Peptides against a protein of PDB entry 5KEZ. Designs and how they scored, part 302

Target 1, 320 residues: chain A of PDB entry 5KEZ
Amino acid sequence: NVAIYNPFRPWWERYQPVSYKLCTRSGNEDEFRNMVTRCNNVGVRIYVDAVINHMCGNAVSAGTSSTCGSYFNPGSRDFPAVPYSGWDFNDGKCKTGSGDIENYNDATQVRDCRLTGLLDLALEKDYVRSKIAEYMNHLIDIGVAGFRLDASKHMWPGDIKAILDKLHNLNSNWFPAGSKPFIYQEVIDLGGEPIKSSDYFGNGRVTEFKYGAKLGTVIRKWNGEKMSYLKNWGEGWGFVPSDRALVFVDNHDNQRGHGAGGASILTFWDARLYKMAVGFMLAHPYGFTRVMSSYRWPRQFQNGNDVNDWVGPPNNNGVI

## One batch from the design tools (peptide; made by RFdiffusion4, then SolubleMPNN)

Design b2_p29_5_s4 (from b2_p29_5, 21 letters changed)
Fold by OpenDDE base, seed 4:
Structure b2_p29_5_s4 (fold): chain B 320 residues (1-320), chain A 29 residues (1-29)
Amino acid sequence: as target 1 above (320 residues)
Amino acid sequence: SEELKKNRENMKKYFELLKQRAKEVASKF
């Protein structure tokens, strides 16, 4: 991915890929293989946060400022380490004046235009699908168990399916023969927009962002909410079917106060309430659960916004 | 560089967008 130095190595640089090489702030490919092997050997499975909707931001300077040293040029859409070129992006498909998503009530814009400047891959192309599949298959062959698909809302479900149909079975050294990768898709569906989580059920599980938002209001006792109302928690609260749901109390975005769910989201900053929420989530049978491991950072609020929301995990000169 | 500044601004816009959506949803609670 792109290496950003101002601010100094923000967490979000990870979500701006310039290649599919497995060398990042977390380590090189050999170290990754070693980690996957060690984890698998003790029954801990690895799921990769796969950023396949886009490459880096359109405004990033060309050069070799990347975690693996690969050259890239956002201006010309040149990512030779893949390789991608101008033919592999949706620049001509997006019809907005800015090239970015301007209307989230237009599903076509949401999927064909850039998410806040992030270069949008042309996932309709078999070439692009194949390059992504090659990346994911490389990970599968290493021994990962599945994937979180980042920004799935911004990809056509059929394009995702086409990629998934190209995937190998899981590595038989650790998984039963014929096992398929576990897929869950990040789809922010809190209602009110045309794209629905149900559009993606055919590809795998989806994130249920209503879960953390609603649970937060209940535990905080906001708006007269009571714990007793959780009696029909799950589908009874309008959530997606349990077998399609991946649930969580918080994620990296809404933990910073500006993600889906708003101020209702419980985090480690409110330790007591957070433990209650996580405990409830783990105890309740609804959905597949995800627990966050995070860190403290020096929050600095200006006009209600944390100006230090970019701060990444504790690191040694950028190396995690 | 100005380009890097723009990239940061785009990321800020992303967060602001999410925040705005969150507020809209919260108003329904």
Scores: peptide ipSAE 0.300, ipTM 0.816, DockQ to the pose 0.037; fails the geometry check
Fold by OpenDDE base, seed 2:
Structure b2_p29_5_s4 (fold): chain B 320 residues (1-320), chain A 29 residues (1-29)
Amino acid sequence: as target 1 above (320 residues)
Amino acid sequence: SEELKKNRENMKKYFELLKQRAKEVASKF
C-alpha cells in the first residue's frame, strides 16, 4: 500500500493498495506465512481483510512511496506490480462530474464511481477478477481460512461472486479437503439507502452494523430502551438472518466516531459498558461474533472531532 | 505536497460522510 508520512503512517494507508504483494507495515510474506502456519497449528484461523474494490487515492503522487517499494502512478492508473492500467478502472463508467460517488441513493454511482478519490477497479472485467482471485488464492494457499471483503457495498454482488468462483479450496494441510473460504462482506446498511445487505447474501455473511448501534443504545439506556427488550435480539430487531450476520460491538471506523452507529457505539473508552456489550454478544446466539482488539491513542478533540483519529497501532517508526 | 494534502482531504471526507450517514439513520433507533 501507499506509505503516508503526513500524518505519520495512519491506519487508513493500509486501505490504499498499490500491489497485492504481502509486504506491509506488518511484515513481509515470509513472516506472514510463518504466522499463518503457527496459528493454524494451534487451531487459530486467519481471515484476511481484502481490499479489492479499489487501489490507492487518485491524488497520491506517483513514485515508489509504498510499503514494498513498488512503483505506481495514480494519475495514469498505472500499477505495474499487479499489473493494472487505465483499462482496468471504472473512470469511463462513472458519470459524475467529479468521478467520485456524489449520491449514495444512486446504486450505480456507489458501485462504479470512486469512493472519495479511491481509484475504482473495473470488477466486471475478467482480467481484474482474475488478478484479484490470484491474490486471494495465494493467501488461501498460504493457509488463510477466509476473507473480509472491504467496501463490499461498492462492488456489484455479481462481480464479487465471479471472483469467489475462482477461489481455491482451503489448504488441506489444515482444513478438510474441499473446504471453502469463509467470506464476510463489509456492507454498511443501516437503512435508507438503495443498496441492501440482502444483495450480498449469496456471497457469504454480511456485517450487521445495526447490531452495535442498537446494542449501544440499549446498554446506554437511551430513549427508554431496556435490557429486557433484548429477549428477541437478532432477527426480531430487524437484523439480517443469523446465518448471514457477522456481528460486533465496534470496529475501527466507528470506534473513532466514523460512521455506522454514531455516538451509541460502545468502545473500550467506556470500559464497563463495553464489557457488558461484548459479554452479551458472546452469550447470545445470533450471528458470527467478532471481538475487537484495539489500542489507546492520544485523542485530541476539536469541535467535537478527534483530530488524531488517524493514529494507527503502536509501532516502531512505522513498523508494527 | 499538494497531492498528499488532497489525499488526506479525501480520507477526511470519507470519514465525515460516514458520520453524516450514521446521524441520518440514528433517528430510526
Scores: peptide ipSAE 0.317, ipTM 0.822, DockQ to the pose 0.036
Fold by OpenDDE base, seed 3:
Structure b2_p29_5_s4 (fold): chain B 320 residues (1-320), chain A 29 residues (1-29)
Amino acid sequence: as target 1 above (320 residues)
Amino acid sequence: SEELKKNRENMKKYFELLKQRAKEVASKF
């Protein structure tokens, strides 16, 4: 991914890929292989956050400022380490004036236009699908158990399906023969937009962002909500089917106040309430649960926004 | 650089967009 130095190595640089090479702030490919092996050997499975909707931002300077040193040129859509070129992006397909998504009530824009400048891959192309599949298959062969598909809302479900159909079975050194990768898709669906979580059920589980949002309101006792109302928690609250849901109290985005759920989201900053919410989540049978492991950073609020929301985990000169 | 500044601004816009959208849909709860 792109290496950003101002601010100094923000967490979000990880979501601006320039290659599918496994050289990152966390280590090189050999170290990753070693980690996956060691984890699998003790029954801990690894799921990779796969950024496959886009490459880096259109405004990033061309050069070799990347975690693996790969050259890239966003201006010319040149990512030779893949390789991608101008033919592999949706620039000509997007019809907005800016080239970015301008109307989230237009599903076509949401999927064919750039997410705030992030270069949008043409996932309809078999070439692009194959490059992504090769990346994911490399990870599968290393021994990962599955994937979080980042920004799934911005990809056509059929394109995702086409990629998934190219995937190998899981590594038989640790998984039963014929095992399929576990797929969960980040889809922010709180209602009111044309793209629905149900559009993605065919590909795997989806993130249920209503879960953390609603649980936050209940635990906080907002709007007269009571814990007793959680008797029919899950589908009874309008959530997706349990077997399609991946649930969580918070994630890295909404923990920083800019994700789905708004101010209702509980985080470790509100320790007591957060522990209550996480405890409830783990005790309740609805959905596949995910627990957040985070860190403290020097929050500084200006006009209601944390100006230090970019701060990544503790690191040694950019190396975690 | 100007490009770096623009990239930071774009990312900030993304996070702000998420926050705004969340607020909009939260009003429906």
Scores: peptide ipSAE 0.314, ipTM 0.821, DockQ to the pose 0.037
Fold by OpenDDE base, seed 1:
Order: C-alpha cells, then structure tokens, then sequence
Structure b2_p29_5_s4 (fold): chain B 320 residues (1-320), chain A 29 residues (1-29)
C-alpha cells in the first residue's frame, strides 16, 4: 500500500493498495505464512480484510513510496505491480463532475464513482476480477479461511459474485476437502439509503451495523432503553437474518468515532460497558460474532474530535 | 506536499461522511 508520512504511517494507509503483494507494515509473506500456519494448527482461523473495491487515492504522488517499493502512478492509473492501467478503472463510467461519489442516494454513483478520491476499480471487467481472484486465491492457498470484503457497498453484488466464483477451495491441509472460503461483506446499511444489505445476501454474510449501534444505546440506557428489551434481539429488532449477519460491538472505524453508530458505539475505552456488550453478544444467539482486538493510542480531543485518530497499530520492529 | 494534503483531506472527508451518516440514522431511531 501507499506509505503515508504525514501523519506518520496512519492506520488508513493500509486501505490504499498499490499492489496485491503481501508486503506491508504488518509483515512480509513469509511472516504471514508462518502466522497462518501456527494459527491453523491450534484451530484459529484467519480471515483477511480484502481491499478489492479500489486502489490508492487519486491525489497521491506517483513514485515508489509504498510498503513494498512498487511503482505506481495514480494520475495515469498505472499500477504495474498488478498490473492495472487506465482501462481498469471506472473513470469513464462515473458521470459526476468530480469523479467522486456526490449523491449517496444514487446507487450507481455509490458503486461506479470514487469513494473520497479512492481510484475505483472496474469490477465489471473479467481482467480485473481475475486479478483480484488471483490475489485472494494466493491467500486461500496459504491457508486463510475466508475474507472480509472491504467497501462492499461500493461494489455491485454481481461483480462480487463473479470474483467469488473464481475462488479455490480452502487448503486441504487444514480444512475438509471442498470447503469454501467464509465470506462476509462490509455493508453499512442503517436504513434510509437505496443500497440494502439484502442485495448482498447471495454472496455471503453481511456486517450488521445496527447491532453495535443499538446495543450501545441499550447498554448506555439511552432513550429509556432497557436490557429487558433485548429478549427478541436479532430479527425482532429489524436486523438481517441471523444466518446472514456478522455482528460486532465495534470495529476500527467506529472505535474512532467514524460511524456507523456514532457515539453509541461501545469500545475498550468504556471498559465496563464494553465487557457487558461483548458478553451479551457472545451469549445471545444471533449472527456470527466477531470480537475486536485493538490497541490504545494517545487520544487528544480538540473541538470534540480526536486529532490522533490516525494512529496505527504499534510498530517498533523496523518494518516500513 | 499538496498531493499528500489532498489525500489526507479525502480520508478526513470519508470519516466525516461516516459520522454524518451515523447521525442521520440515529435521528431515525
């Protein structure tokens, strides 16, 4: 991915890829293989956060300022490490003046235009689908169990399906023969927008962001909410079907106040309430549960905003 | 550089957008 130095190596640089090489501040491919093997050997499965909707920001300078040193040129849409070119992006498909999503009530813009400058891949093209599938299959062959598909809301469900149809079965060294990768799609659907979580049910599970938002409200006792109201927690609260839901109390975005769920989201900063929420999530039968493991950073609030919300995971081993 | 500033600003916009959406939804609850 792009190496950002101002601020110094923020967490969000990881979501601006310039190649599909397993060479980032998290480690190299050998280290990743080692981790996957060790985890699988003790029954811990790995699900990769796959950024396949886009490459890096359109405003990033061309060069080799990337975690693996690969050259890239956002201006010309040149990513030779893949390779991608100008033909592999939705520049001509997006009809907005800026090239960015301007109207989130227009599903076509949401899917065909750039998400805040992030170069939008033309997932309609078989070539692009194949390159992504190759990346994911490489991970499958290493031994991962599945994927979180980042920014799925910004991809057409049919394009996602086309990619998934190209995926290998899981590695038989650790999984039964014929096993399929576990797929869950990040779709922020809190209602009121054209794109619905149900659009993606055919591809796998979907993140239920209403879960953490509503649970936070209840545990915080906002709006007169009570724990007793959680008796019909799940579909009874208007959430997606249990067999399509991936649920969580918080994620890396909303842990930093970046939605979805706003201030209701419980995090480790509110230790007691957070433990209650996680405990409830694990105890109550609804959806596939995900438990967050994060880190502390030196929060510094100015005008209600944490100016250090960019701080990435600890890195003191010289990995660049 | 100006390009890096723009990239950072775009990310900031993304986070603000998510925050705004969260507020809009919260008003519906």
Amino acid sequence: as target 1 above (320 residues)
Amino acid sequence: SEELKKNRENMKKYFELLKQRAKEVASKF
Scores: peptide ipSAE 0.330, ipTM 0.826, DockQ to the pose 0.037

Design b2_p29_6_s1 (from b2_p29_6, 13 letters changed)
Fold by OpenDDE base, seed 1:
Structure b2_p29_6_s1 (fold): chain B 320 residues (1-320), chain A 29 residues (1-29)
Amino acid sequence: as target 1 above (320 residues)
Amino acid sequence: SINEDYFYDKEKKKIDGFLLRGLSRYTDF
């Protein structure tokens, strides 16, 4: 991915890929392979946060400032490490003046325009689908068990399906023959927009962002909400079907106080309430559960906003 | 039951918050 130095190596640089090489601040490919093997050998399975909707921001300077040193040029849409070129992006499909999504009530913009400047891949092209599938298959062959598909809301469900149809079965060294990768798709659907979580049910599970948001309000006793109201928690609260839901109390985005949850989201910063929420989530049968493991950063609030919400995971082992 | 009016209002704000997060994902000045 792009190496961002201002601010210094933020968490979100990981979501600006310039190649599919496994060289990041988390480690190199050998280290990753080693981890996956060790985990699989003791029954711990690995899923990967796969960023396949886009490459890096269009305004990032061209060069080799990336975690694996690969050259890239956002201006010319040149990513030779893949390779991608101008033919592989949706620039011609997006009809907005900025090239970015400007209206989230326009599903075509949401899927064909750039997410806040991130170069939008033309997933309708078999070439692009194949390059992504090759990346994911490489991970599958290493021994991962599945994927979180980042920014799925911004991809056409049919394009996602086409990619998934190219995927290998899981590595038979650790998984039963014929096993398919576990897929869940990040779709932020809190209502009010044309794109719905149900659009993606055919590809796998989807993130249910209503879960953490509404659980937070209940645990916080906001606006008279009571724990007793959780009697019909799940589908009874308007959530997606349990067998399509991946649920969580917080994630890396909404843990920062904004983004599909806002102030209602409970985090480790509110330890007691957070443990109550996580405990409830783990005890309740609704959805497939995910528990957050995060880190502290030096929060500094200005006008209600944490100016240090960019701070990335701690790294002191020399991996750049 | 839940307070639907409350949730609708708060959900709108949460959606707006998502957009703010999106901007932070791109900010590299």
Scores: peptide ipSAE 0.023, ipTM 0.545, DockQ to the pose 0.029
Fold by OpenDDE base, seed 4:
Structure b2_p29_6_s1 (fold): chain B 320 residues (1-320), chain A 29 residues (1-29)
Amino acid sequence: as target 1 above (320 residues)
Amino acid sequence: SINEDYFYDKEKKKIDGFLLRGLSRYTDF
């Protein structure tokens, strides 16, 4: 991914890929293989946060400022380490003036235009699908158990399916022969937009963002909400079917106090309430649970926004 | 998932506006 130095190595640089090479702030490919092996040997499975909707931001300077040193040029859509070129992006398909998503009520824009400037890959192309599948298959062969598909809302479900159809079975050194990768898709569906979580059920599980938002209001006792109202928690609250749900109290985005869920989201900053929420989530049978492991950062609010929401995890001069 | 700009885009404003309406046990998204 790109190496961003202003601000200094923010967490979100990880979501701006320039190659599919496995050398990052966390280590090189050999170290990753070692980690996966050690984890698998004790029954801990690895699920990769796969960023396959896009490459880096269109405004990032060209050069070799990346975690693996690979050259890239966002301006010319040149990512030779893949390789991708201008033919592999949706620049001509997106019809907005800016090239970015401007109207989230237009499903075509949401999927064909850039997410906040991130260069949008042309997933309709078999070449692009194959390059992504090659990346994911490399990870599968290393021994990962599955994937979180980042920004799935911004990809056509059929394109995702086409990629998934190219995937290998899991590594038989640790998984039963014929095992398929576990797939869960990040889809932000809080209602009111044309893209629905149900559009993605055929590909795997989906994130249920209503879960953390609603649970937060209940535990915070906002608007007269009571714990007793959780008696029919799950589908009874309008959530997706349990066997399609990936549930969580908070994630890295809404932990910053805005985004999907907003101020209702409980985090470690509210320790007691957060422990209640996480405990409830783990105890309740609805959905597949995900627990957040995070960190403190020096929050600085200006006009309701944390100007330090970019701060990444504790690191040694950028290495984590 | 996102870069810093995502927190200040139109979607953020929409979500913030939604939250300001309040949530209840009867709210269906």
Scores: peptide ipSAE 0.017, ipTM 0.510, DockQ to the pose 0.023; fails the geometry check
Fold by OpenDDE base, seed 5:
Structure b2_p29_6_s1 (fold): chain B 320 residues (1-320), chain A 29 residues (1-29)
Amino acid sequence: as target 1 above (320 residues)
Amino acid sequence: SINEDYFYDKEKKKIDGFLLRGLSRYTDF
């Protein structure tokens, strides 16, 4: 991915890929393979956060400032380490003036335009699908158990399916023969927009963002909500079917809330309430649960915004 | 819940705004 130095190596640089090389601040491919093997040998399975909707930001300077030293040129859409070129992006398909998503009520924009400047891959192309599948299959062959598909809301479900149909069965050294990768898709569906979580049920599970938002409101006793209302928690609260839901109290994004709707989300910063929420989540049968493991950072609020919300995990001069 | 409509109308918009602003940090350079 892109190596960002201003601010200094933020967490979000990980979501700006320039290649599919397993070479990041976390380590190289050999180290990753070793980790996967050691984890599998003790019954711990690995699920990769796969960034396949886009490459890096369109405004990033061209050069070799990347975690594996690969050259890239966002301006010309040149990613030779893949390789991708200008033919592999949706620049011509997006019809907005900026090239970015401007209206989330327009499903076509949401899927064909750039997410906040991130170069949007043309997933309708078999070439692009194949490059992504090769990347994911390499991981499967190493021994990962499945994937979180980042920014799934911004990909057409059919394009995702086309990629998934190219995937290998899981490595038989650790998984039963014929096992398929576990897929969960990041889809932010809180209602009121044309894109629905149900659009993606055919590909795997989906993130249920209503879960953390609603649970936070209840535990905080906001808006008259009571714990007794949790009697019909799950589908009774308008959530997706349990067998399609991946649930969580917080994630890396909404841990960095600064108010408004973000204030409902419970995090480790609210330790007592957070433990209550996580305990409830783990005790309740609804959905597939995900528990967050995070870190503290030196928060610095200016006008209600944490100017240090970019800070990544503890590191040694950028190396994790 | 008893305030489901309220959530989808008012709180949903607030949460969406927060999440979108959070996503903007990915390219804030």
Scores: peptide ipSAE 0.023, ipTM 0.575, DockQ to the pose 0.029
Fold by OpenDDE base, seed 3:
Structure b2_p29_6_s1 (fold): chain B 320 residues (1-320), chain A 29 residues (1-29)
Amino acid sequence: as target 1 above (320 residues)
Amino acid sequence: SINEDYFYDKEKKKIDGFLLRGLSRYTDF
């Protein structure tokens, strides 16, 4: 991914890929392979956060400022380490003046235009699908158990399916023969937009962001909410079917006030309430549960926003 | 339960602003 130095190596640089090489601030490919092997050997499975909707931001300077030193040029859409070129992006398909998503009520914009300047891959192209599949298959062959598909809302479900159809079975060294990768898709659907979580059920599970948002309001006792109202928690609250839901109290985005949930989201900053929420989540049968492991950072609020929301985990000069 | 509309506009702004600020700072020279 792109290496950002201002601010100094923020967490979100990881979501601006310039290649599919497995050399990052967390380690090189050999170290990753070693970790996956060691984890699998003790029954701990690895799921990769796969960023396949886009490459880095269109405004990032060309050069070799990346975690693996690969050259890239956002201006010319040149990512030779893949390789991608101008033919592999949706610049000509997006009809907005800015090239970015301007109206989330327009599903075509949401999927064909740039997410906050991030260069949007033309996932309709078999070439692009194949390059992504090759990346994911490499990970599967290493021994990962599945994937979180980042920014799935911004990809056409059919394109995702086309990629998934190219995927290998899981590595038989650790998984039963014929096992398929576990797929869960990040789809932010709080209602009010044309794109729905149900559009993605065919590809795998989806993130249910209503879960953390609503649970937060209940535990915080906002608007007269009571714990007793959780009697029909799950589908009874309008959530997606349990067998399609990936649930969580918070994630890296909304614990920083981003994504979905706003101020209702409970985090480790509210330790007591957070423990209650996580405990409830783990005890309740609805959905597939995910527990957040985060870190403290020097929060500094200005006008209701944390100016240090970019801060990544503790690191040694950018190396975690 | 609380209306989901409470979160919609604010969340979108925060996400967009965050990413844009990051990109802007990197390219600010």
Scores: peptide ipSAE 0.021, ipTM 0.574, DockQ to the pose 0.028

